# Peptides against a protein of PDB entry 6FRK, part 2

Target 1, 411 residues: chain A of PDB entry 6FRK
Amino acid sequence: NEEVLNAMLKEVCTALLEADVNIKLVKQLRENVKSAIDLEEMASGLNKRKMIQHAVFKELVKLVDPGVKAWTPTKGKQNVIMFVGLQGSGKTTTCSKLAYYYQRKGWKTCLICADTFRAGAFDQLKQNATKARIPFYGSYTEMDPVIIASEGVEKFKNENFEIIIVDTSGRHKQEDSLFEEMLQVANAIQPDNIVYVMDASIGQACEAQAKAFKDKVDVASVIVTKLDGHAKGGGALSAVAATKSPIIFIGTGEHIDDFEPFKTQPFISKLLGMGDIEGLIDKVNELKLDDNEALIEKLKHGQFTLRDMYEQFQNIMKMGPFSQILGMIPGFGTDFMSKGNEQESMARLKKLMTIMDSMNDQELDSTDGAKVFSKQPGRIQRVARGSGVSTRDVQELLTQYTKFAQMVKKM

## One batch from the design tools (peptide; made by RFdiffusion4, then SolubleMPNN)

Design b2_p20_4_s2
Fold by OpenDDE base, seed 1:
Structure b2_p20_4_s2 (fold): chain B 411 residues (1-411), chain A 20 residues (1-20)
Amino acid sequence: as target 1 above (411 residues)
Amino acid sequence: DDLVETLENILKKIEELLKA
């Protein structure tokens, strides 16, 4: 039993290391899991795999929880949020994502560009802010980030803004001059929250970077970026351990909407390949699928039409990046859709919808749509001509529909 | 085939989530 436990723990530790979890944290987790597992209970015929998985899950949840409550902005007050992080971390993009997130929730939000070091920093912020209709401040002539940050914060305080986000200069390396500038800005504007932005794709370097920021700046919150593909979320654990600060948001892509509140349990479930059921529920609920009740009722009756399938394809397209939706499904690992496969999958869905746009209401609303087409083969030819596809493509769609309709009847 | 099976699994999970 101990040999089996050690073998399974070795596999889990290997998978966590491959997921960019820091080696020290993996060692600590291994010891904590070993201490938490009763070997006698493992002997009694309990599913050893489930027990180890649960123990690993519980210890990972503890590693992501710093025991500190996340800072939250106060409604009707002026909340100054300062962003810090390395160049290329996605800091500037994340400022815009956070501003847009609060704006969509009815907060009076603005952006300040205090990055005087990077050429075009203000133009990039202005472009992002203008696209999102977020008020912004910055200078093309002022070179002191303290002056820009102070003037911008004062301006937006006087205009009764509730969320004031300050973007600072990034560097490629942790330089003392960068930290001195950050401290001068922080002292001048007196931020209510300091957010460290970290790139998840840097893997094992996450701990050292997060620690160097925490040792110099009073980081109170962490945002992890580039969780849209091959970035295995293990770097997030390293950031929490090093900063002793909660992760408040994650960036899950390049779009301004590819930004979500951090949830510990869904994140760990996703990291372990268990899927993000809660995030899927939240996304499904955010879609305001008033049609969900009608769909659920049809599904309960074992009724599924081509129109119902079309509406589901529309809903899937509205849920955002298909890779993120699939990554929320238990058993679909985060690696299942490279960015190339997502565009191809969306193109396939659009092709199927275009075929269905050439169908008539009798075909779309039939509870036995495949039989309608099988009885009158001329319908397949009409739809194929109308959508600019082969008769084979239409037959493949009908075969897919038949598989769905059979699944719904078995539900 | 993989896309359809994936969509089937999505629909099944959405249904399971909406029944929960």
Scores: peptide ipSAE 0.007, ipTM 0.341, DockQ to the pose 0.080
Fold by OpenDDE base, seed 3:
Structure b2_p20_4_s2 (fold): chain B 411 residues (1-411), chain A 20 residues (1-20)
Amino acid sequence: as target 1 above (411 residues)
Amino acid sequence: DDLVETLENILKKIEELLKA
């Protein structure tokens, strides 16, 4: 039993290291998991794998919890949020995403560009802010970020803005000049929250980077970016450990909507390759798909029609980038959809929907749609002609539908 | 458990459809 436990823990530790979890955290987790597992209960024939996974999950949840309540903006107050982070971390893009998030929630939100070091920083922020219809401040002539930040904060305070986001200069490396500039800006504007933006793709460098920022400025929140790529997000644990600050949001792509509130359970589930079923459910619930209850009820009754499949394809298309959705599915690694495969996958879904658009209500609403077509093969030819596809394409769709419907009937 | 397994299997088959 102990040898089996040690072998399984070795596999879990390897997977966590491959997920960019810090070696020290993995060692500590291994010890904590060993102490939490009752070897006697493991001997009684319990699913040893599930027990170890649950113990690992519980310890990872503790590592993501800094024991500090996340800062939240106060409605009707002027909340100043300062962003800090390296160049290429996605900081500037994340400022725009956060501003857009609060604006969509009905907050009076604005952006300040205090990045004087990067040529075209203000033009980029202005372009993003204008596209999102977010008020912005910055200068083409002022070179002191303290002056720009102070003037911008004062302006937007006087205009009764509720969310005032300040983007600061980034550097390619941790430089003392960057940290002194950040400290001067923070001292001048007295932010209610300092947000550290971290790129998840930097792997094992996350701890040292996060610590360097926390040692210089009072980081109170973390945002992790690039969780749409190959990064499993294990570096986020290192950022929480180093900053002692909660992750408040995650960036899941390049689009302004590729931004969501951080949830511990889904994140750890994804990190373990268990998928993000809760995040999928939440994303589905955020879409106000009122028909989800009806679908869940139909699924519980083992009913699945071609219309139900069509509605699911519509829901998938509404949920955003298919790569994010697939990355929420258990056992689908983030590696599965290269950006090129996403467009092709969406084109295939649209093709399948176009085939179903040529079906009639009797075909779509039948609890055995495949049997309707098998009894009257002329329907396949009609649908093929109507959608401009081969009879083979329609038969392939029906074969897939049959496989889905058979699985739902086994529930 | 069965709902989760079925969702996983549905999604796996959507994936197979998208690969085919």
Scores: peptide ipSAE 0.027, ipTM 0.467, DockQ to the pose 0.044; fails the geometry check
Fold by OpenDDE base, seed 2:
Structure b2_p20_4_s2 (fold): chain B 411 residues (1-411), chain A 20 residues (1-20)
Amino acid sequence: as target 1 above (411 residues)
Amino acid sequence: DDLVETLENILKKIEELLKA
């Protein structure tokens, strides 16, 4: 029993290390899991794998919880939020995402560019803010970030803004001059919250970076960016451990709305490759799948048309990046769809929809669409001409539909 | 639970179709 436990824990530890979880945290987790597992309960024939997974999940949840309540802005007050982080961490983009998030919730939000070090930082922020219709402040002439931050905060306080976000200079490396500048800005504006922005893709460097920021400035919140890519998110655990600060939001893409409040349970589930069932349900509910009760009823009766398939393709396209959807399904690891495969998959999906746009209602609404085309081959040629594709492409679509419809009939 | 499982199965099937 102990040998089996040790073997399974070794596999879990390997998977966590591959997910960019810090080696020290993995060692501590292994010891905590060993101490939490009753070997006598494992003898009772209970699914040993499920017990270990549950113990691991529980210990990972503890690693993400710093035991400190996240700061939240107060409605009707002036809340100053200072952003800190390295250049390329997504800090400037995240400032815009956070401002947009609060604006959509009916908060009076604004942005301040106190990045005087990077040429074009203010132009970039101005462009992003203008696109999102967010008020902004900055200077083309002032070189002192303390002056810009102070003037901007005072301006927006006087204009009764509720959320005042200050973007600071990033550096390519941990530089003492950067930390001194951040401390001077923080002392001048006295922020209600300091947010450290971390790139999830930096892997094992997350701990050292997060610690360096926390040792110099009073980081109270963490935002993790670039969780849309190959980043397995294990670096987020290292950031929480180093900063002793909660993760408040995650960045899940390049769009201004690719920004979510941090949820512990879904995050740990995704980290373990268990999927995000809750996020899938939420995303499905956001699609107003009330119309899908009719689809579910059809599926229960083994009925599936080309129109039903087309509507599902439209729903998938509305759900956003297909990689994000797949990453929410249990057993589909984030590694399964490279960015290249996603664009190709979406292009294939659009091609299939374009073929179906050239079909008539009789073809689309038939419970055996493939049989309609097989009985009258001239339909294939019409659809192929109408959609600008080969007759082979139409036949491939019908073959795919037939496979799907057969599978629905077996459900 | 049945709805989620059904949707997961549909998405999995669509994925299989997109890989083909």
Scores: peptide ipSAE 0.012, ipTM 0.360, DockQ to the pose 0.045; fails the geometry check
Fold by OpenDDE base, seed 5:
Structure b2_p20_4_s2 (fold): chain B 411 residues (1-411), chain A 20 residues (1-20)
Amino acid sequence: as target 1 above (411 residues)
Amino acid sequence: DDLVETLENILKKIEELLKA
């Protein structure tokens, strides 16, 4: 029994190390799991694997919990949120994602660019903010980040903004000058929350970087980025351990919508390669897919129309980023969608839907839509003209539909 | 369980279509 336990713990420890979990945390977890498992209960015929998995899961949940309640903005107050982090952490992109998140929740949100070090920082923030219709402040001429941050915060306080996000300079190295600049900005604007943004892909360096920021500035929240890449997110555990601050959000892609509130259970399930079955169920329930019983029945009967495909594309677009959905499915690892494929995939879906918007009910509701178009080539030309696409694009859609319908018939 | 499995299958099929 002890040999089996030790073998299974070795496999779990290897998987956690491959997930970029810090070696010290993995050692501590192994000791805690060994202490939590009663070997006598393991003798009673209980599924030893399930017990070990549950014990590991419970200890990982504790590692993500700093024992501190996450800061939340107060409605009707001016909440100043300062972002800190290294260059390349995704900090600037994350400022825009957080601003957009709160804007979509009905908060009066704005962005301030206090990054004077990076050439084009303000242009990048302005582009992101303009695309998301978020008010912004910054300067092309002022070089003091304290002045820019102070003026921007004052301006937006006077305009009764509720969420005021301040982006700061990210540097390539932990330079004392960067930390001093961050302290000067923090002292001038008196933020309600300081958010440390970390890249999950830095692996074992997560602890040292997170600690260096916490030792210099009063980090109260963590956001982990690049959880769409090869990083399984084990570095997030190191960030929590080092900062003693909760993870509040995660970045799961390059799109402005590739941003979600941190959930402990789904994150740990994904880290262990168990998938996020609960989060998938929650998303399914949020979609009110109960109305899709009729679709499920059709799919079970091998019936699939162009309309059914259109409705599925609508459902997927409602579910949000594909990477998030796929990353919830057990066995769909982080590698399933390469970063570039998601925006391109969404653009492809929108293009396909636009082509289908130019189809008639006879074409959409046909059990053999491809045959309807093959019998009357004039339909392809009509749809192509109506949607502003080539006849080739319509033929590609019909080819994709035919592949899908054949796969449905094999179910 | 059936709904989740169905969604997984749909998503997998759509992903295969988007990669094609």
Scores: peptide ipSAE 0.012, ipTM 0.384, DockQ to the pose 0.044; fails the geometry check

## One batch from the design tools (peptide; made by RFdiffusion4, then SolubleMPNN)

Design b2_p21_7_s3
Fold by OpenDDE base, seed 2:
Structure b2_p21_7_s3 (fold): chain B 411 residues (1-411), chain A 21 residues (1-21)
Amino acid sequence: as target 1 above (411 residues)
Amino acid sequence: LDDIIKEFEKILEAIKKLEEL
């Protein structure tokens, strides 16, 4: 029994090391799991594998929980949030993502560029903020980040902004001058929260970098970036251990919407390859259930129209990158869609919707849309001309619709 | 197209599994 336990723990430790979990944390986890497993309860015929997985899961959840309550902004107050992190960590992009997140939740949000070191930092922030319709402040002439941050915070406080996000200079290396500049900015603006932004792709370097920032500035929150389908996320555990600060958000791609609140249980489930059923439920529920309940009822009755297919394509486009949705389903690992196939799939989906925009209500609302087109072939030519596509492209759409409608009838 | 079909099959199967929970 002890040999089997040691073999299974060795496999789990190998998988966690391959997920960029720090070797010290993996060693401590192994000791904690060994102490938590009652070998006598394992004699009772309980599935030893499930018991070990549950013990590992429970100890990973404890490693992501620093025992410190995350700071949350107060509604109707002025909340100053200072961002710190290395150059290339995704800090500037993450400032825009966080600002956009709060703006969509109905917060009066703004951005300040206090990065005077990087050429074009203010232009990049201005471009991102303008695209998202977020108010911004910065200077092309002022070289002191303390002056820019102080003036920007004062301006937006006077204008009664609720969320004031300050982006600071990054460096490629840990330089004492950068930490002194960050401390001077923090002392001048008196932020309610300091957010450390970390790139998950740096792997085993996460602990040393996160510790260097925490030793110099009062980091209270962590955001982990580049948790795209290839990033295993083990660096997040290292950041929590080093900063003793909670992860508040994760960045999951390059788009402004590729940003979500951090949830401990879903994250650990995804790290272990169990999928994120809870995050899938939340994303499906953020797609206002009222429109989906009527569809689910139609699907239960084996009814599926071209309009129902169009509405589903709109929902898929609103859910964001399809690879993220698939990566949330248990047993569909991240390897299923190469980055090239996803943009091509979205372009194909948009093409199909453009074909359907040239259909009439009688064609869209028919329970047998394929039969409507087969009885009157002139409809295919009308739709093809209206959408600027070939008659073959319309026939391919109708063939797909027929396959889906047959699947819905079998469900 | 077969990839989009397989993707949609997976969403429908995921929705069905969510209704069974």
Scores: peptide ipSAE 0.009, ipTM 0.298, DockQ to the pose 0.127
Fold by OpenDDE base, seed 5:
Structure b2_p21_7_s3 (fold): chain B 411 residues (1-411), chain A 21 residues (1-21)
Amino acid sequence: as target 1 above (411 residues)
Amino acid sequence: LDDIIKEFEKILEAIKKLEEL
């Protein structure tokens, strides 16, 4: 029994190392799991594999829980959130993702660019903020990040903003001047939360990087980025262990919507290759599938309109990237969707919705929308002009709708 | 297009499987 246990623990340790979990944490986990396994229960004929898997799951959940409650913004207050992290960690993109997340939740949110070191940092933030319709502050002429951060925070406090996000310079780990600048900014603006942004793709280096930030600034929250990569996310455990700070969000792609609240159990389930059934159920429940009962009834009756297709595209856009949903279903590997096609697919869906926004109710609610357009070609030209697209783009949409409507009629 | 159709088919199939649970 002990030899079988040691063999299974060796396989688990190998899989965790291949998932970028820090070697020290894997060793500690092995000892904790070995101590937590009741060998008497294993002798009783219980599924030894399930017991070990459950013990490993339980110990990984403890490694992601720092025992500290995550900071949450207070409604009706001015909450200053300072971002810190290495260059290339996705920090600037993550500032925009977090700002957009809070804006979508009905918070009065703004962005400050206090990155004076990187050429074009302010232009990048301005582009991201403008696309998301988020108010922003920064300077093309001021070189002191303390001045920019202080002026920006004061401005947005006076304008009664609730969420004030400050992006700082991301430098290389070895620059003492970076940490001094971060401390000067933190002391000037007195942030309510300091967020460390970490790239999951750095693997075994996550611990040493996260520790270097925590030793210099009072990191209270962690955001892990690039989990859409080949990174299996095991580096996230190292960040929590080193910072003693909770992961609050994860970045799962390059799109502004590729950002979700961190959930411990789903993340560990995914790390172990068990799938994320709970996170799938939660995402599905967040969609209010009750509104889809009416759709499912229509689908059962073989009825599918352009409006029903539009509502489904809205649901897909609310779900975020479909690959993230598929990657939550057990047995659908991460390889099932090529990464390059997702943003292009979402941009295509948004273009299709913009075409449908130029349709009238008779066109949208017709059980044979393609036939309505085929009988009156002038409708295609009207919709094309209204949406700023070619008549070909509208014909392609109608061809798509016809394929879907034929599929639904066969269900 | 065929990719969006396949994605949509899989969403519908995933939803249907969740309703059966």
Scores: peptide ipSAE 0.000, ipTM 0.253, DockQ to the pose 0.139
Fold by OpenDDE base, seed 4:
Structure b2_p21_7_s3 (fold): chain B 411 residues (1-411), chain A 21 residues (1-21)
Amino acid sequence: as target 1 above (411 residues)
Amino acid sequence: LDDIIKEFEKILEAIKKLEEL
């Protein structure tokens, strides 16, 4: 029994090391799991595999919990969020993702570019902010990041912004001059939260990097990027351990929507290759299943309207990218949607919704919407003109609705 | 668009399976 336990723990330790979990943390986890497993309970015929999995899962959850509550912005207050991290960590992209996340939640959000070190940093931030319709501040002439950060924070405080995100310079190496600059910026703007952005793909270097930042600046939150890659995110555990700070968000791709709140249980399940069933449940629950109970009842009765389809498209758009949703389903690998197909798919959904916004209640609430349009072809021309699309685009939507309504009738 | 349909179908089926859990 002890040999079998040691063999299984060796496999788990190997898998965790292959997932970029720090060797020290893996050793600690091994000892904690050994101490948490009652060998006598394992003798009683309980599924030894399930017990070991549960013990490993429980200890991994503890490794992701720093014992510190995550900072959350206060509604109606001015919340200054400073970003720190190395160049190539995805820091600038993550600033835009976080700003867009809060903007979509109805926060008055802005971005400040205090990265004076990287050529084109302000242009990149400006491009991202403009695409997302996020207000931004920066300078092409001011080279002192402290001045830019201070002026930008003051400006947006005076304009009653609720979320003020400050992007700072990132260097390729941990240089004392970078940490001094970050400290000067932090002292000048007095951020309510300092977010360390870490690339998950750096593997075993995560601990040393995260520690170097925490030793110089009061990191209070972590964001992990590039979790869409081959990196299983084990470096995130190292960052939490080193910073003693919670992971608040994860970046799961290059799109501005490839960003989600961090959830411990789903992340650990994914790290262990158990799938993200809980994160899928939680995303489904965030869609308010109560509003979906009425839909589920309709679906059970084989009823599906254009309005029901519109609401489901809204739900899909709220759930985020299809790759994230599919990557939560056990056995659907990340390879199913090339990054290009997803943005195009979301743009197509938004186009379909815009067509439906030009429909009337009789058209939207009909249990046979396609037949309503087929009986009165003038409706197609009205909707096409109202939405600025071709009559063909409306016919394609109705064809899709018909396919869905037929599927629902077969469920 | 057929791909969006297929992905939507998978999501609906996944939701249905989650309600059964």
Scores: peptide ipSAE 0.005, ipTM 0.272, DockQ to the pose 0.128
Fold by OpenDDE base, seed 3:
Structure b2_p21_7_s3 (fold): chain B 411 residues (1-411), chain A 21 residues (1-21)
Amino acid sequence: as target 1 above (411 residues)
Amino acid sequence: LDDIIKEFEKILEAIKKLEEL
């Protein structure tokens, strides 16, 4: 039992290190998991794997919980949010994403460009803000970020803006001059929240970077960027540990909509390669799909009908962008469904549903739907005529259903 | 359709891997 535990903990530790989790955190987690696992309960026939996974999951959840409540803006007040972080962290893009997020929620939101160091910073912010119809402030002539930030904050306070986002200079490295500039800006504008933006792709450098920012400025929130594709989420744990500040949002791509509120459980599930099963379950539960327990029970019994497939297609269509659903499944990168392929995939699903709408209850509710059609080929011609498709399209649907039902029977 | 099947096959293989977990 102890050898199996040590082997599984070694695999988990390897996966966490491969996910850019700091080696000190991985060692501490290994010790905490070993202390939390009752070896006597593991002897009683409990699934040792599930017990270890639950213990690992519970300890990872504690690592992303700083024990501090996330700052939230107050409605009808002027909330000043200062962004800090390195150049290339996605800070400027994230300012625009956050501004757009609050604007879509009915907050009076604006953007200030206090980055005087990067040539074209103001043009980039202006371009992003204009596309999103967000009011913006900045200067082409003023070189002092303190003056720009102060004037912009005062202007938007006087105009009764509720969310005032200030983008700052990032530099390529941790430089004392950058931290002095950030402190001067923070002292001048007195922000209600300081957001540290971290690039997840920097891996093991996340801890040292996050610590350097927290040691100089009062970081109260973290945003993790570039969690699209092959991004290793382990750097987020390092940022929380170093800043003692909650992750409030994550960036999941380049588009202004590729931005979501941070959820701990889904994030840890993704980090473990378990996918966002909880976010799938939560989205499924938020949809009040009471029928999912009955479906899961049918799937456990190896029963799958054409009606069950139709209901699944309806559920997929209700869950919203299929790209978000696929991004919740383990091993599906966000790249697999470009927004262009989503409309085509939804049109294909809708075509399949239209074919099934021309089926009768005997065809839909049969546990061997393909055999019902194979025994009476005239049914294929009826369904094809009823749905306005070829007999080939109906045969392709039945071939797919058969493959799917065979997989469910092997589950 | 083959892409949707492959996606569903991968989803079910992922679910099956999760149940085998």
Scores: peptide ipSAE 0.011, ipTM 0.334, DockQ to the pose 0.073

